Peptides against a protein of PDB entry 4PN1. Designs and how they scored, part 65

Target 1, 261 residues: chain A of PDB entry 4PN1
Amino acid sequence: KIEMNFLNKPIVPDTTKVISNFLTHYLITEPVEHVEIEAKLGTLIDLETQNRFEFPVMNETILNPEFNLRTRFESDMTASEHKYLNEFLNQAFRDSQKPGRLPFAYKHTKQVDLFYETEDNSRDKIRVSKNQSDNQVLACVKKRRVADLFLYCPNDAFDIRISISDELPVSMPSGNQQPSLTRLKDRVGYVHQEIKIDLTKTTQNDPVYDTTERHELEVEFGNIADLRDRAQKAKDGMEAPLFRRVQLFMDNVRILRREHS

## One batch from the design tools (peptide; aimed at target 1 V18 F22 N64 L149)

Design b1_p28_1_s4 (made by RFdiffusion4, then SolubleMPNN; from b1_p28_1, 13 letters changed)
Fold by OpenDDE base, seed 1:
Structure b1_p28_1_s4 (fold): chain B 261 residues (1-261), chain A 28 residues (1-28)
Amino acid sequence: as target 1 above (261 residues)
Amino acid sequence: MNEEFLAALNPELVELQKEYLKEREKKK
């Protein structure tokens, strides 16, 4: 007979605790009302070398926000990497439809995002999202970035940015207002156990710069109400439900960042 | 649009999703 450890009880990885505390802060302590919580795959770039940052660690490491490491995060990948991840997720979808598994849901959307300036010239723009096929309005929001948590992943193809955002629903801009920026998005979405995985190709036309294309993969908590409930229970001394949900989220992120062509 | 990205999209997945939703509705 073997035991898990000398207490014969499960233990929580430190990474799970740190992320759980970070989320609890913006869910409960200083709550963001219309919170969006997502992880993006990308690369931490050293501002001095313009190459991937080299930190003296050998595994997944959460960077301390209090330290300025002179880095930027690039949430982009090659078209080939993006295609590989799409095929990987397609196979995962098919396998999940088999008996005894929890199935993926799948959605393909093509949308246009129109950005409008606010009357007060605030930094935050109003985003109107429309379906490309019928021009139906999907959303009208004002998005504000609240906080970021960076994970340096030296053994994987990608680093991770976990972001807290506030997406405030707002009224449509006046009919006479012209958009300051337009983006086309082709998005393939997968949902498993209320965790959303999106592959997005974004095209932007700039009058000064040539057309830019970006390939992104993001993982999002699909049930914020449940997550907030779990975070409240954690504050009240019952941490296990929150830790389980964060562990599930991070395991999905870890699977994806390890996949490469 | 990038042809490589579009080539990775599988229309079969949309049909599988529709079938799953229909089966789930029948069990309710």
Scores: peptide ipSAE 0.073, ipTM 0.661, DockQ to the pose 0.010
OpenDDE base, seeds 2, 3, 4, 5: peptide ipSAE 0.000, 0.032, 0.007, 0.023; ipTM 0.251, 0.447, 0.300, 0.547

Design b1_p28_2 (made by RFdiffusion4)
Pose (drawn by RFdiffusion4):
Parts: sequence; C-alpha cells; structure tokens
Structure b1_p28_2 (pose): chain A 256 residues (1-205, 211-261), chain P 28 residues (1-28)
Amino acid sequence: KIEMNFLNKPIVPDTTKVISNFLTHYLITEPVEHVEIEAKLGTLIDLETQNRFEFPVMNETILNPEFNLRTRFESDMTASEHKYLNEFLNQAFRDSQKPGRLPFAYKHTKQVDLFYETEDNSRDKIRVSKNQSDNQVLACVKKRRVADLFLYCPNDAFDIRISISDELPVSMPSGNQQPSLTRLKDRVGYVHQEIKIDLTKTTQNTTERHELEVEFGNIADLRDRAQKAKDGMEAPLFRRVQLFMDNVRILRREHS
Amino acid sequence: SEELWEEMEEHMDPEVLEKQKELHEKRE
C-alpha cells in the first residue's frame, strides 16, 4: 500500500493554482462577455539579443507580468516543427479511436482571413473569415486582446503564451473599404474532451506562418467551474486547467 | 486587477520571483 503524501489527499500544483486565479479573474471577477482562452506554442525573444530568452531557472515557470522583462513572443515555428507535431497528433488521433479510449474529433478548415481597422482610438481589428471553397462567411468578429501570461520553458523547444481575448460578433464592413490584411489560413483542428488543438498554417498574399494553439472549447462550462471555485468548491476548476496545461505540456515536449 | 496580481505573487516561488525582480531592476 502506497500513499501519495503524508496527508493521503491530492495537492494542487503551484502553476495550476496560479493559472486558475488568472482565468477566474477574467471569467468571474472582471468578466469578459465573449471570451476566448487559448495557449500558443512559440518562443520568448529577448528584445536586446533578438534570441531566445535566457533566465536562471530550470523548470517551466510563470513570468510575473508586473515586471518589465524586455521580451516579446514569437508565435511561429519552422515547417519541420509543424510537420513533426502534425504526425504526432495524427498518431495520437488514431490511438484514441481504439477501445477503452475517449476519442479525438477532427475538423480541417481551408478559409480566408480578412482583417479591418476600427473607427475607434482602440487598436482592435475586425476579422472576416470566409471559405476558400464557396466564399460563404464563417465569422465576422471584432477581437480585443485582454490579457497575456507567459510561461518560460527552459527544458523544451517552445515557450507558452496564455492569451485571454474578447471576440464580439459584429456586422459586416462596407464594400467600399480596403481590408488592412488578407491571407489564406489552413487550420487542422483536433478536439479531445472539449480541449481544442489547432494546427494553423497561414499564407500571406510570399510568407508562411506555422502555429499551434490549444484553447478551452467549452467556455460556458469553464465559467461555471470558475464560479464554484470562487465559492469554495475549486476542485473542478483545478481539474480542468490541469488537463489543459498537461495537454499543452505534451505538445511542447514533442520535438526532434 | 491589483488584488489578482497580489494573489498570484503570493502563490509564486519566492526565489524565482526575486530573480525576476532583480532582472527587472537590472533592465531599468
């Protein structure tokens, strides 16, 4: 017989607790009506060296946003790194279809992105996405970035950025208006337990941009868990962000 | 938002938070 600790009850990892606080704030305390919560793989770039961020730590660590660490985030990866993750996810996809396993879901989207500027002093963009096939509109949203949280991962090829955005559905722009940006987007979507894993390849109308993003697919249920956490029963919220971060961690450690 | 940041700092590792504070002061 073996116990996990001298209490024999599970304890919350420090990171899971902190991220739960970050998510509960923008879900409950200062709520965002149309919230998107996603984490992107990429690289933390030191502004002076223009290389990967160097920090005297040996494990995945959350950077305090109240400090100026002179850094930016490159949400990009090579074509090989993108293909490697594609193959790994495909293999993980088929293994989930086997007996005893909770299966993956799959959705491949070939669409066009149209970005517009706003009439306000804000730096928000109005995004219009259409099918490359029939050109029917998939979405028309005004997107505002609310908050970011950076995880430096010295043991891995990638760092993590957790972004909280506000995607408000808005009406279509006028025809007599030039889009600020137009590009193709090849999004390969995997879904497991309502956690979305998106593998995106955008083509600039040339420059290609390969990304991997992991986001909560069921916000309404996550908001409910955040409410219970604020009221004392915080176990379901912890179990949720633990699953999210563990998925993000698995994909982060996958590299040649 | 100030209360959030205080709560997060209370739950962070003190040695790692001090290193971040030193790096912030160095880059002022």

Design b1_p28_2_s1 (made by RFdiffusion4, then SolubleMPNN; from b1_p28_2, 11 letters changed)
Fold by OpenDDE base, seed 1:
Structure b1_p28_2_s1 (fold): chain B 261 residues (1-261), chain A 28 residues (1-28)
Amino acid sequence: as target 1 above (261 residues)
Amino acid sequence: MEELLEEMRKLMDPEVLELQRQLDEERK
């Protein structure tokens, strides 16, 4: 006979608790109204060396935001890595369709994002997203970054940024207003158990610089209402539902950051 | 979320839709 531990009860990893507390703060304590919560794969760059940051740890580590580590985060990967992840997710999609499994949903979207200045010339721009094929409006929002949590992952190809954003729906800009920036996005989206996984290829034209291309992978909580409910229960003393959801989210992130060509 | 999933299914690429159809038939 084998038991889990000397209590014979599940134990919650410290990483799960820290992330759960972070989310609870922006869901319940100081609630963001139109909250978006996502993790992006990328690289923590040392500002002094311009190389990947090196920290004296041997495994996944949540960085304390109170410390100035003199780093920036680059949410990008190579085209080869991006292609490999796409193939990996396609296989995961196929396998999930088998009997006894919970299936993925899949969506391929090509859109153009138009950015407009606000009347008050605030830092936050209005983003209008349109479908490339028929020019139909998909969204019109003003997005504000609220907080970031960084995970340094020395054993994997990528580090992780978990971001809290406020995505406020707004009215369309005036017809006489010209966009200050235009981006083309080719996005492949997967959804499993209300967790969204998006592979995005972004093309941006700059009048001064050559066309730039970026490859991103993001993992997002697809059911914010449920997550907020779980966070409230956690504040009320029942933490297990929140921990389970955060664990699921992080396990998906961990799977993805380990896959590389 | 269920509504979103249904909408996503309707917007799947034709090749993915065909694959899903085949897999659904195999489950019967």
Scores: peptide ipSAE 0.021, ipTM 0.452, DockQ to the pose 0.012
OpenDDE base, seeds 2, 3, 4, 5: peptide ipSAE 0.000, 0.019, 0.017, 0.017; ipTM 0.243, 0.419, 0.430, 0.408; seeds 2, 3, 4 fail the geometry check

Design b1_p28_2_s2 (made by RFdiffusion4, then SolubleMPNN; from b1_p28_2, 12 letters changed)
Fold by OpenDDE base, seed 4:
Structure b1_p28_2_s2 (fold): chain B 261 residues (1-261), chain A 28 residues (1-28)
Amino acid sequence: as target 1 above (261 residues)
Amino acid sequence: MEELLEEMRSLMDPEVLKLQEELAKELE
């Protein structure tokens, strides 16, 4: 018989604890009512060099948000990288349909997002999402970025930004208001064990600049209610359920960030 | 071949079949 360690008990990685605490803060301590929690693949860019950030570490590390590292996060990838990830996820989807596996769910959505300025001229815009095919309103929300947690991943193709957002449902803008920005989104979504993985192609028309296209991959907690319950249990002294869910989430992220064409 | 294929499909969950068909049409 082999034991896990000299205590023969599972050990929670420090990364899991840090992320769990981060999430617990915005789920329980200072709760965001309509919270969205997602991780995006991208690149930490050093503002001074305009190259990928270089930090004296050799593996995945969470950057302390209290320190200004003079970086920006680019949540974009090349079309080829995006295509590769799509093919990778397609294969994962197919494999998961086999007996004995938990299957992926799949959804392909095409929507248009219309952004409107708020009456108070806040930085937060109202987003109206419509289905491209029938122009049906899918959502009208005011999304506010609450907090970010950055993971520098020197050995992987991508760095990670975990974001806490508040998606407040709001009333539709007045009929006289024109959108300040319009984005077309082509999203391929995969769901496994209530973790959502979305590949999104975003097309944006700018009146001044040429049409820009972005390719993004995001991983999102698909069951916030469950996550909040787990976080509450953690606050009450039972941390294991939260740690397990965060570990699952991060393992999926880790798989994806290692894949590249 | 078609009969065999139908038999195989009948053994699958309808939801899974739907998703697979959607994937085949849109991505492959």
Scores: peptide ipSAE 0.021, ipTM 0.362, DockQ to the pose 0.010
OpenDDE base, seeds 1, 2, 3, 5: peptide ipSAE 0.005, 0.000, 0.005, 0.012; ipTM 0.349, 0.224, 0.305, 0.362

Design b1_p28_2_s4 (made by RFdiffusion4, then SolubleMPNN; from b1_p28_2, 13 letters changed)
Fold by OpenDDE base, seed 5:
Structure b1_p28_2_s4 (fold): chain B 261 residues (1-261), chain A 28 residues (1-28)
Amino acid sequence: as target 1 above (261 residues)
Amino acid sequence: MEKLLEEMRSLMDPEVLKLQEELAEALK
């Protein structure tokens, strides 16, 4: 007979607990109404060296937001890396369609994002997203970044930023307003067990930006209502459902951040 | 904008597209 451990019970990784608590705060304690929770693959950059940050740890580490580590996060990757991840996910998609597996869903979206200044000149911009094919409005939101949690991943190709955002639906800007910024997005989305994985190629031609093209991969909780329910249960003392969902999310993130061309 | 649009390459894999079509047909 074999047991998992001397308690014969699953053990929750500390990372899962920390992230779960982080999420619970913005789901329950100080609830964000239109919350978006996503992890982006990227690189923690040392502001002093402008190279990837070097932290004296040997594995995945959540950085304490209370400390200024003089870093920035670059949510970008090379075209080659992005292509590799796309191929990787395509293969995963195909494999998941086999009998006995839970299948991925797939969606390809080409959209234009138009950014508008707010009437109150707030920091947050209004984003109008339109479908490139028919110019239909997909969304009009004011996105507010609420919080970030950074994971330094020295053994992987990418570091991770988990972001809490509030995507407030707002009315369309006045017809007389011109967008301050326009960007094209080519996005392929994969959904598995309500975890969304998006590969996005962003094209932007703006004199202010040195880079005209960006390649991003993001992993998002696709069922916020369920996650909120789990977080509430956790707050009430039953943590297992939340831990399991966060573990699933993080395992997917871990798979992806380890892949590179 | 038109130039940018033309420069965008689809990330969609033809094999995935084929599979999606097959699945769509199967789900009808």
Scores: peptide ipSAE 0.033, ipTM 0.398, DockQ to the pose 0.011
OpenDDE base, seeds 1, 2, 3, 4: peptide ipSAE 0.000, 0.000, 0.019, 0.020; ipTM 0.311, 0.225, 0.466, 0.384

Design b1_p28_3 (made by RFdiffusion4)
Pose (drawn by RFdiffusion4):
Structure b1_p28_3 (pose): chain A 256 residues (1-205, 211-261), chain P 28 residues (1-28)
Amino acid sequence: KIEMNFLNKPIVPDTTKVISNFLTHYLITEPVEHVEIEAKLGTLIDLETQNRFEFPVMNETILNPEFNLRTRFESDMTASEHKYLNEFLNQAFRDSQKPGRLPFAYKHTKQVDLFYETEDNSRDKIRVSKNQSDNQVLACVKKRRVADLFLYCPNDAFDIRISISDELPVSMPSGNQQPSLTRLKDRVGYVHQEIKIDLTKTTQNTTERHELEVEFGNIADLRDRAQKAKDGMEAPLFRRVQLFMDNVRILRREHS
Amino acid sequence: ELEEVEEYHEKLHVGDVMDKDSLEDLWT
């Protein structure tokens, strides 16, 4: 017989607790009506060295946003790094279809991104996405970035950025308006337990941009867990962001 | 059981937080 600790009851990891606080704030305390919560793989770049951020730590760590660390985030990876993760996810996809396993879901999208500027003093963009096939509109949203949280991961090839955005559905722009940006997007979507794993390849109309993103697919249920956590029963919220961060961690450690 | 205990302790010690109490005060 073996116990996990001298209490014999599970304990919350420090990072899971802190991220739960970050998510509960923008879900409940200062709520965002149309919230998108996603984490992207990439690289923390030191503004002076223009290289990867160096920090005297040995494990994944959350950077305090109230400190100026002179850093920016590169949400990009090489084509090989993108293909390597694609193969790994495909293998993980088939293994989930086997007996006893909760299966993956799959969705491949070939669409066009159209970005517009706003009439306001804000730096928001109006995004219009269309199919490359029939050109029927998939979405028309005004996107506002609310908050970011950076995880420096010295043991891995990637760092993590947790972004909280606000995607408000809006009406279509006028025809007599030039889009600020137009690009193709090849999104390969995997879904497991309502956690979305998106592998995107955007082509600038040339420059290519390869990304991997992991986002909560069921916000309404997550908002409910955030409410219960504010009221004391915080176990379901913790179990949720633990699953999210563990998925993000698995993909982060996958590299040649 | 021994493997589950090891995986549980790995999750407790795999990460760290800069100024953890300050972040909890910020968002709570």

Design b1_p28_3_s1 (made by RFdiffusion4, then SolubleMPNN; from b1_p28_3, 15 letters changed)
Fold by OpenDDE base, seed 5:
Structure b1_p28_3_s1 (fold): chain B 261 residues (1-261), chain A 28 residues (1-28)
Amino acid sequence: as target 1 above (261 residues)
Amino acid sequence: EEEEVEKYLERLTESSVEDLDRLLELYS
C-alpha cells in the first residue's frame, strides 16, 4: 500500500490557498453580485524596460498587490501563439470525446461589442454584445473590474492575471446614443467540467488609427453558483471543496500557459 | 468535398481561430 504522505492526507499547494482566499473574499466576504472570475494569459511587462518583468523567483508566484512592482499586464499574444493554442485545444477536444473521458463542449461565436459611455461619465462603459450574423442582442452589461491577482510564471510562455469583475446587467442605451467603440470578436470556446476556455480574436477598427487585432486566451469559472457555495463552505471551515475546484482551474491554466510552439 | 476543404483551409491560413465544428465535418 502506498500513502500520499506521512499523514496519508491530501495537501493543498500554497498557491491554491492564496487564490482560494482571494476568491472567497469577493464571493462571500465582500460579495460581487454578478461576479465573473477569469484568468487571462499574457505578459507582465516591466514599465522601466518595456520587456517581460524579471522577478527574483524561479517558479510560479502570486505577486503581492501591496507592492508596486511598476508593471503592466498585456493580455495580447501573437497570432502564431494563438493559433497553436487553438490547435492544441482542438486536439484536446477530440481526445476528450473518446470513451472513458469527460467530453469538452465546443462553441464558436462571432459577436460585435458596442461600447457606450455612461451618463455619469463613469469609467465603466456599457457593453452591448450582438451576434454578427443576425444582430441579435446577446448581452447588455456594465463591467467593472473589481480586483486582479497576478501570477508571475518565469518557466512558462505566459504570465497570468486572475480578475474579479462585476458584470452588471443594464438597460440598453437610448437610441440616440452612438457607440464610442466597436469591437468584433471571433471566439472559440471550450468547456470542460464547467471550466470555460476561450480563444478570442478581437478586431477594432478606428477611423483615425489603423485596424488593430488582439489575440487572447481566457479561462473562466463556468459555475459561479457552485463556486460561491464552495467558498461559503470554506468560510464555515470546510475548505476542501473550494481547494479542489481552484486546483482544477489552476491546473488547466498551467497546462495552457506552458503550451507553446 | 475537395473544394470545400480547400476553401476552409484557405480561411484557416488567414485566421488564428480554427472552426473546430467545420473541421470535424470535413474530416469525418
Scores: peptide ipSAE 0.035, ipTM 0.448, DockQ to the pose 0.013
OpenDDE base, seeds 1, 2, 3, 4: peptide ipSAE 0.020, 0.026, 0.016, 0.030; ipTM 0.361, 0.382, 0.439, 0.445; seed 1 fails the geometry check

Design b1_p28_3_s2 (made by RFdiffusion4, then SolubleMPNN; from b1_p28_3, 18 letters changed)
Fold by OpenDDE base, seed 3:
Structure b1_p28_3_s2 (fold): chain B 261 residues (1-261), chain A 28 residues (1-28)
Amino acid sequence: as target 1 above (261 residues)
Amino acid sequence: DLEKVLEYLERLTESSVENKELLLKKYS
């Protein structure tokens, strides 16, 4: 008879524990009310060299936020990489429709995001998202970035930023207000086991910084209520459900960050 | 120049001021 280890019990990777604790903090300990939790694929850039950051590690590692690493995270990728990932996910979608598999859901959305200054001149702008085709309002929120966790992935095409955000629903701005910023978004969304995978092409005119087009891939927890429940159970001493969900999330992220054209 | 980088990043984010603060706190 073969056993898993000398305890004959499953063991949880340290990465899973660290991320789980990070999420639990903002789900339970200091709860964010309208929390969004997503991972973006991108590149950690060394501010001194403007090249990809180099850290003396040989595999996926979570960077300690207590250290000043002089880095920035660029969530952009090339159009070719983005196209490749789109084709990859399309194939994954098709394969998941076969008998015996759990199917992906698919949605294509073209939206415009309008950003408005608040009357009180708050630091957080109001974002109104509309469908490009019929101008239907999809959302009106104030989004606040709460926390980030960065994963340096030396063996993969991309590094990862896991972010906690608060998306507060707010009333529409007054009709006499003009947007301070407009973004066009072409989003292809895939959902599998309540994990959202979005490929987004963003168009924004920026003559100063050349931010005309961005190509992003995001992985998001699609069921926050379930995740919060799992996090609460973890705080109560039953960690397995949370660990399993985080492991699923990270495995999806790991698959995607290894793909490139 | 860190300041220039932060200005650039602000233009890419929805919550520019807070993101700047986060970057300064963690990576400056």
Scores: peptide ipSAE 0.009, ipTM 0.419, DockQ to the pose 0.022
OpenDDE base, seeds 1, 2, 4, 5: peptide ipSAE 0.006, 0.008, 0.000, 0.006; ipTM 0.357, 0.417, 0.256, 0.429

Design b1_p28_3_s3 (made by RFdiffusion4, then SolubleMPNN; from b1_p28_3, 16 letters changed)
Fold by OpenDDE base, seed 4:
Structure b1_p28_3_s3 (fold): chain B 261 residues (1-261), chain A 28 residues (1-28)
Amino acid sequence: as target 1 above (261 residues)
Amino acid sequence: MEEEVKEYLERLTESSVMDKEGLLEKYS
């Protein structure tokens, strides 16, 4: 008989605890009402060198947000990388349809996002999302970035940004307002065990610069109510359900960030 | 899984293709 360790009990990785605490803060302690929690694949760039950030660590490391590391996060990837990830996820989707597996769900959406300035000139913009095919309004929200947690992943193709956002539903902008920015969003979404994995191509027209395209991969908690419940239980002393959900989330992220063309 | 959903997913899998930039499109 083999045991897990000298206590013969599961041990929670420190990374899981740190992330769980981070999430709990914005779910329970200082609760964001309309919270969105996602991880984006990208690259931490050293502002001084303009190369990928080099930190004296050898594996996945959560960066302390209290330290001003002169870095920026680029959530973009190459078209080739994006294609590779799409192929990878397609295969994962196919495999999950086999007997004995939990199946992926798949959704392909094409939408246009219209951004409007707020009346109070706040940094937060109102986003109106419409379906490209029929121009139906899908959502009207004011999205505010609340917090970020960065993971430096020197052994993988991508670094990770976990973001807490507040997506406040708001009324439609007045008919006299013009959008300050328009984005076309082509998204293929995969859902497995209520974890959403989205490949998104965003096309943006800039009046000064040529049309720019961004290729992004994001992983999102698909069931915030459940996550909040788990976080509350954690605050009440029962941490295991939250740890399990965070571990699942991070394992999916870890799989994806290792993949590259 | 309902049979109709299963059939849909099978068709989706069989008819899916990549565009030049890596996005999944329906084969047509």
Scores: peptide ipSAE 0.010, ipTM 0.368, DockQ to the pose 0.016
OpenDDE base, seeds 1, 2, 3, 5: peptide ipSAE 0.000, 0.000, 0.006, 0.000; ipTM 0.308, 0.248, 0.336, 0.348; seed 3 fails the geometry check

Design b1_p28_3_s4 (made by RFdiffusion4, then SolubleMPNN; from b1_p28_3, 16 letters changed)
Fold by OpenDDE base, seed 1:
Structure b1_p28_3_s4 (fold): chain B 261 residues (1-261), chain A 28 residues (1-28)
Amino acid sequence: as target 1 above (261 residues)
Amino acid sequence: DLEEVEEYLERLTESSVENKELLLKKYS
């Protein structure tokens, strides 16, 4: 008879535990009401060198937010990298449609985001999202970034930022107010086992600055209610369901951050 | 659920193998 280890019990990676605790805090301990939880692929940049951050570790590691490492995170990639990932995900989608597999869902959306300053001069802007085809209002929200967790991945093409955000529904800005920023978003979305993977091409038109283009990949928990339930169970002493869900999420992230042309 | 735990462990094993391959590529 074969056993898993000398205790014959499952063991979880330390990374999974740390992330699970981070999520539990903002799901249960200090719950965010309209929570969005996503991981973005990008690059940790050393503010002193303006190059990718170098830390004396040999594998994936979560950076301690209590330490000022003098870094910034750039949630961007090249058009070539973005195209490669799109092709990769398209192939993964096709393969998942085969018998014996769980299928991906696919959605392509084009929207325009209009950003407005708030009357109270808060740092957070009001975002009005509209469908590009018919200008139908999709949402009007104020998104607040609550917390970030950064993963340095020295062996991979990308580093990771896991973000907790609060998306608050708000009233539409007055008709006389002009947007301070306009973003065109071309998004292809893939969903597998309630994990959302989005490739987004963003074109930003700023009245003051030149048009900028960004290429982003984000992975999001698609079932927050289930995740919150798992987090509550973890607080009650049953951690396994949460660990399994976080591990699934992170494995998907790991697949994507390793892909490069 | 025992089946869910087994699936989880299988995924962990696969992740470990992938990490080893990455290390080999870096130092090879």
Scores: peptide ipSAE 0.006, ipTM 0.312, DockQ to the pose 0.049
OpenDDE base, seeds 2, 3, 4, 5: peptide ipSAE 0.000, 0.000, 0.005, 0.008; ipTM 0.257, 0.269, 0.277, 0.309; seeds 3, 4, 5 fail the geometry check

Design b1_p28_4 (made by RFdiffusion4)
Pose (drawn by RFdiffusion4):
Structure b1_p28_4 (pose): chain A 256 residues (1-205, 211-261), chain P 28 residues (1-28)
Amino acid sequence: KIEMNFLNKPIVPDTTKVISNFLTHYLITEPVEHVEIEAKLGTLIDLETQNRFEFPVMNETILNPEFNLRTRFESDMTASEHKYLNEFLNQAFRDSQKPGRLPFAYKHTKQVDLFYETEDNSRDKIRVSKNQSDNQVLACVKKRRVADLFLYCPNDAFDIRISISDELPVSMPSGNQQPSLTRLKDRVGYVHQEIKIDLTKTTQNTTERHELEVEFGNIADLRDRAQKAKDGMEAPLFRRVQLFMDNVRILRREHS
Amino acid sequence: VDDFILTSENWNEDKVMEGAEKWANEQT
């Protein structure tokens, strides 16, 4: 017989607790009506060296946003790094279809991104996405970035950025208006337990941009867990962000 | 170094949230 600790009850990892606080704030305390919560793989770049951020730590760590660390985030990866993750996810996809497993879901989208500027002093963009096939509109949203949280991961090829955005559905722009940006997007979507794993390849109309993003697919349920956590019963919220961060961690450690 | 790292022991909701919004703006 073995116990996990001298209390024999599970304890919350420090990171899971902190991220739960970050998510509960923008879900409950200062709520965002149309919230998108996603984490992207990439690289933390030191502004002076223009290389990967160096920090005297040995494990995944959350950077305090109230401190100026002179850093930016590159949400990009090589084509090989993108293909490597594609193969790994495909293998993980088929293994989930086997007996006793909760299966993956799959959705491949070939669409066009149109970005517009706003009439306001804000730096928001109005995004219009259309099918590359029939050109029917998939979405028309005004997107505002609310908050970011950076995880420096010295043991891995990637760092993590957790973004909280606000995607408000808006009406279509006028025809007599030039889009600020137009690009193709090849998004390969995997879904497991309502956690979305998106592998995106955007083509600038040339420059290519390869990304991997992991986001909560069921916000309404997550908001409910955030409410219970504020009221004391915080176990379901912890179990949720633990699953999210563990998925993000598995994909982060996958590299040649 | 410890101040640069965010933990549950030093979590301050008002300052951390304000800093997170500032970082989101800087990354825009």

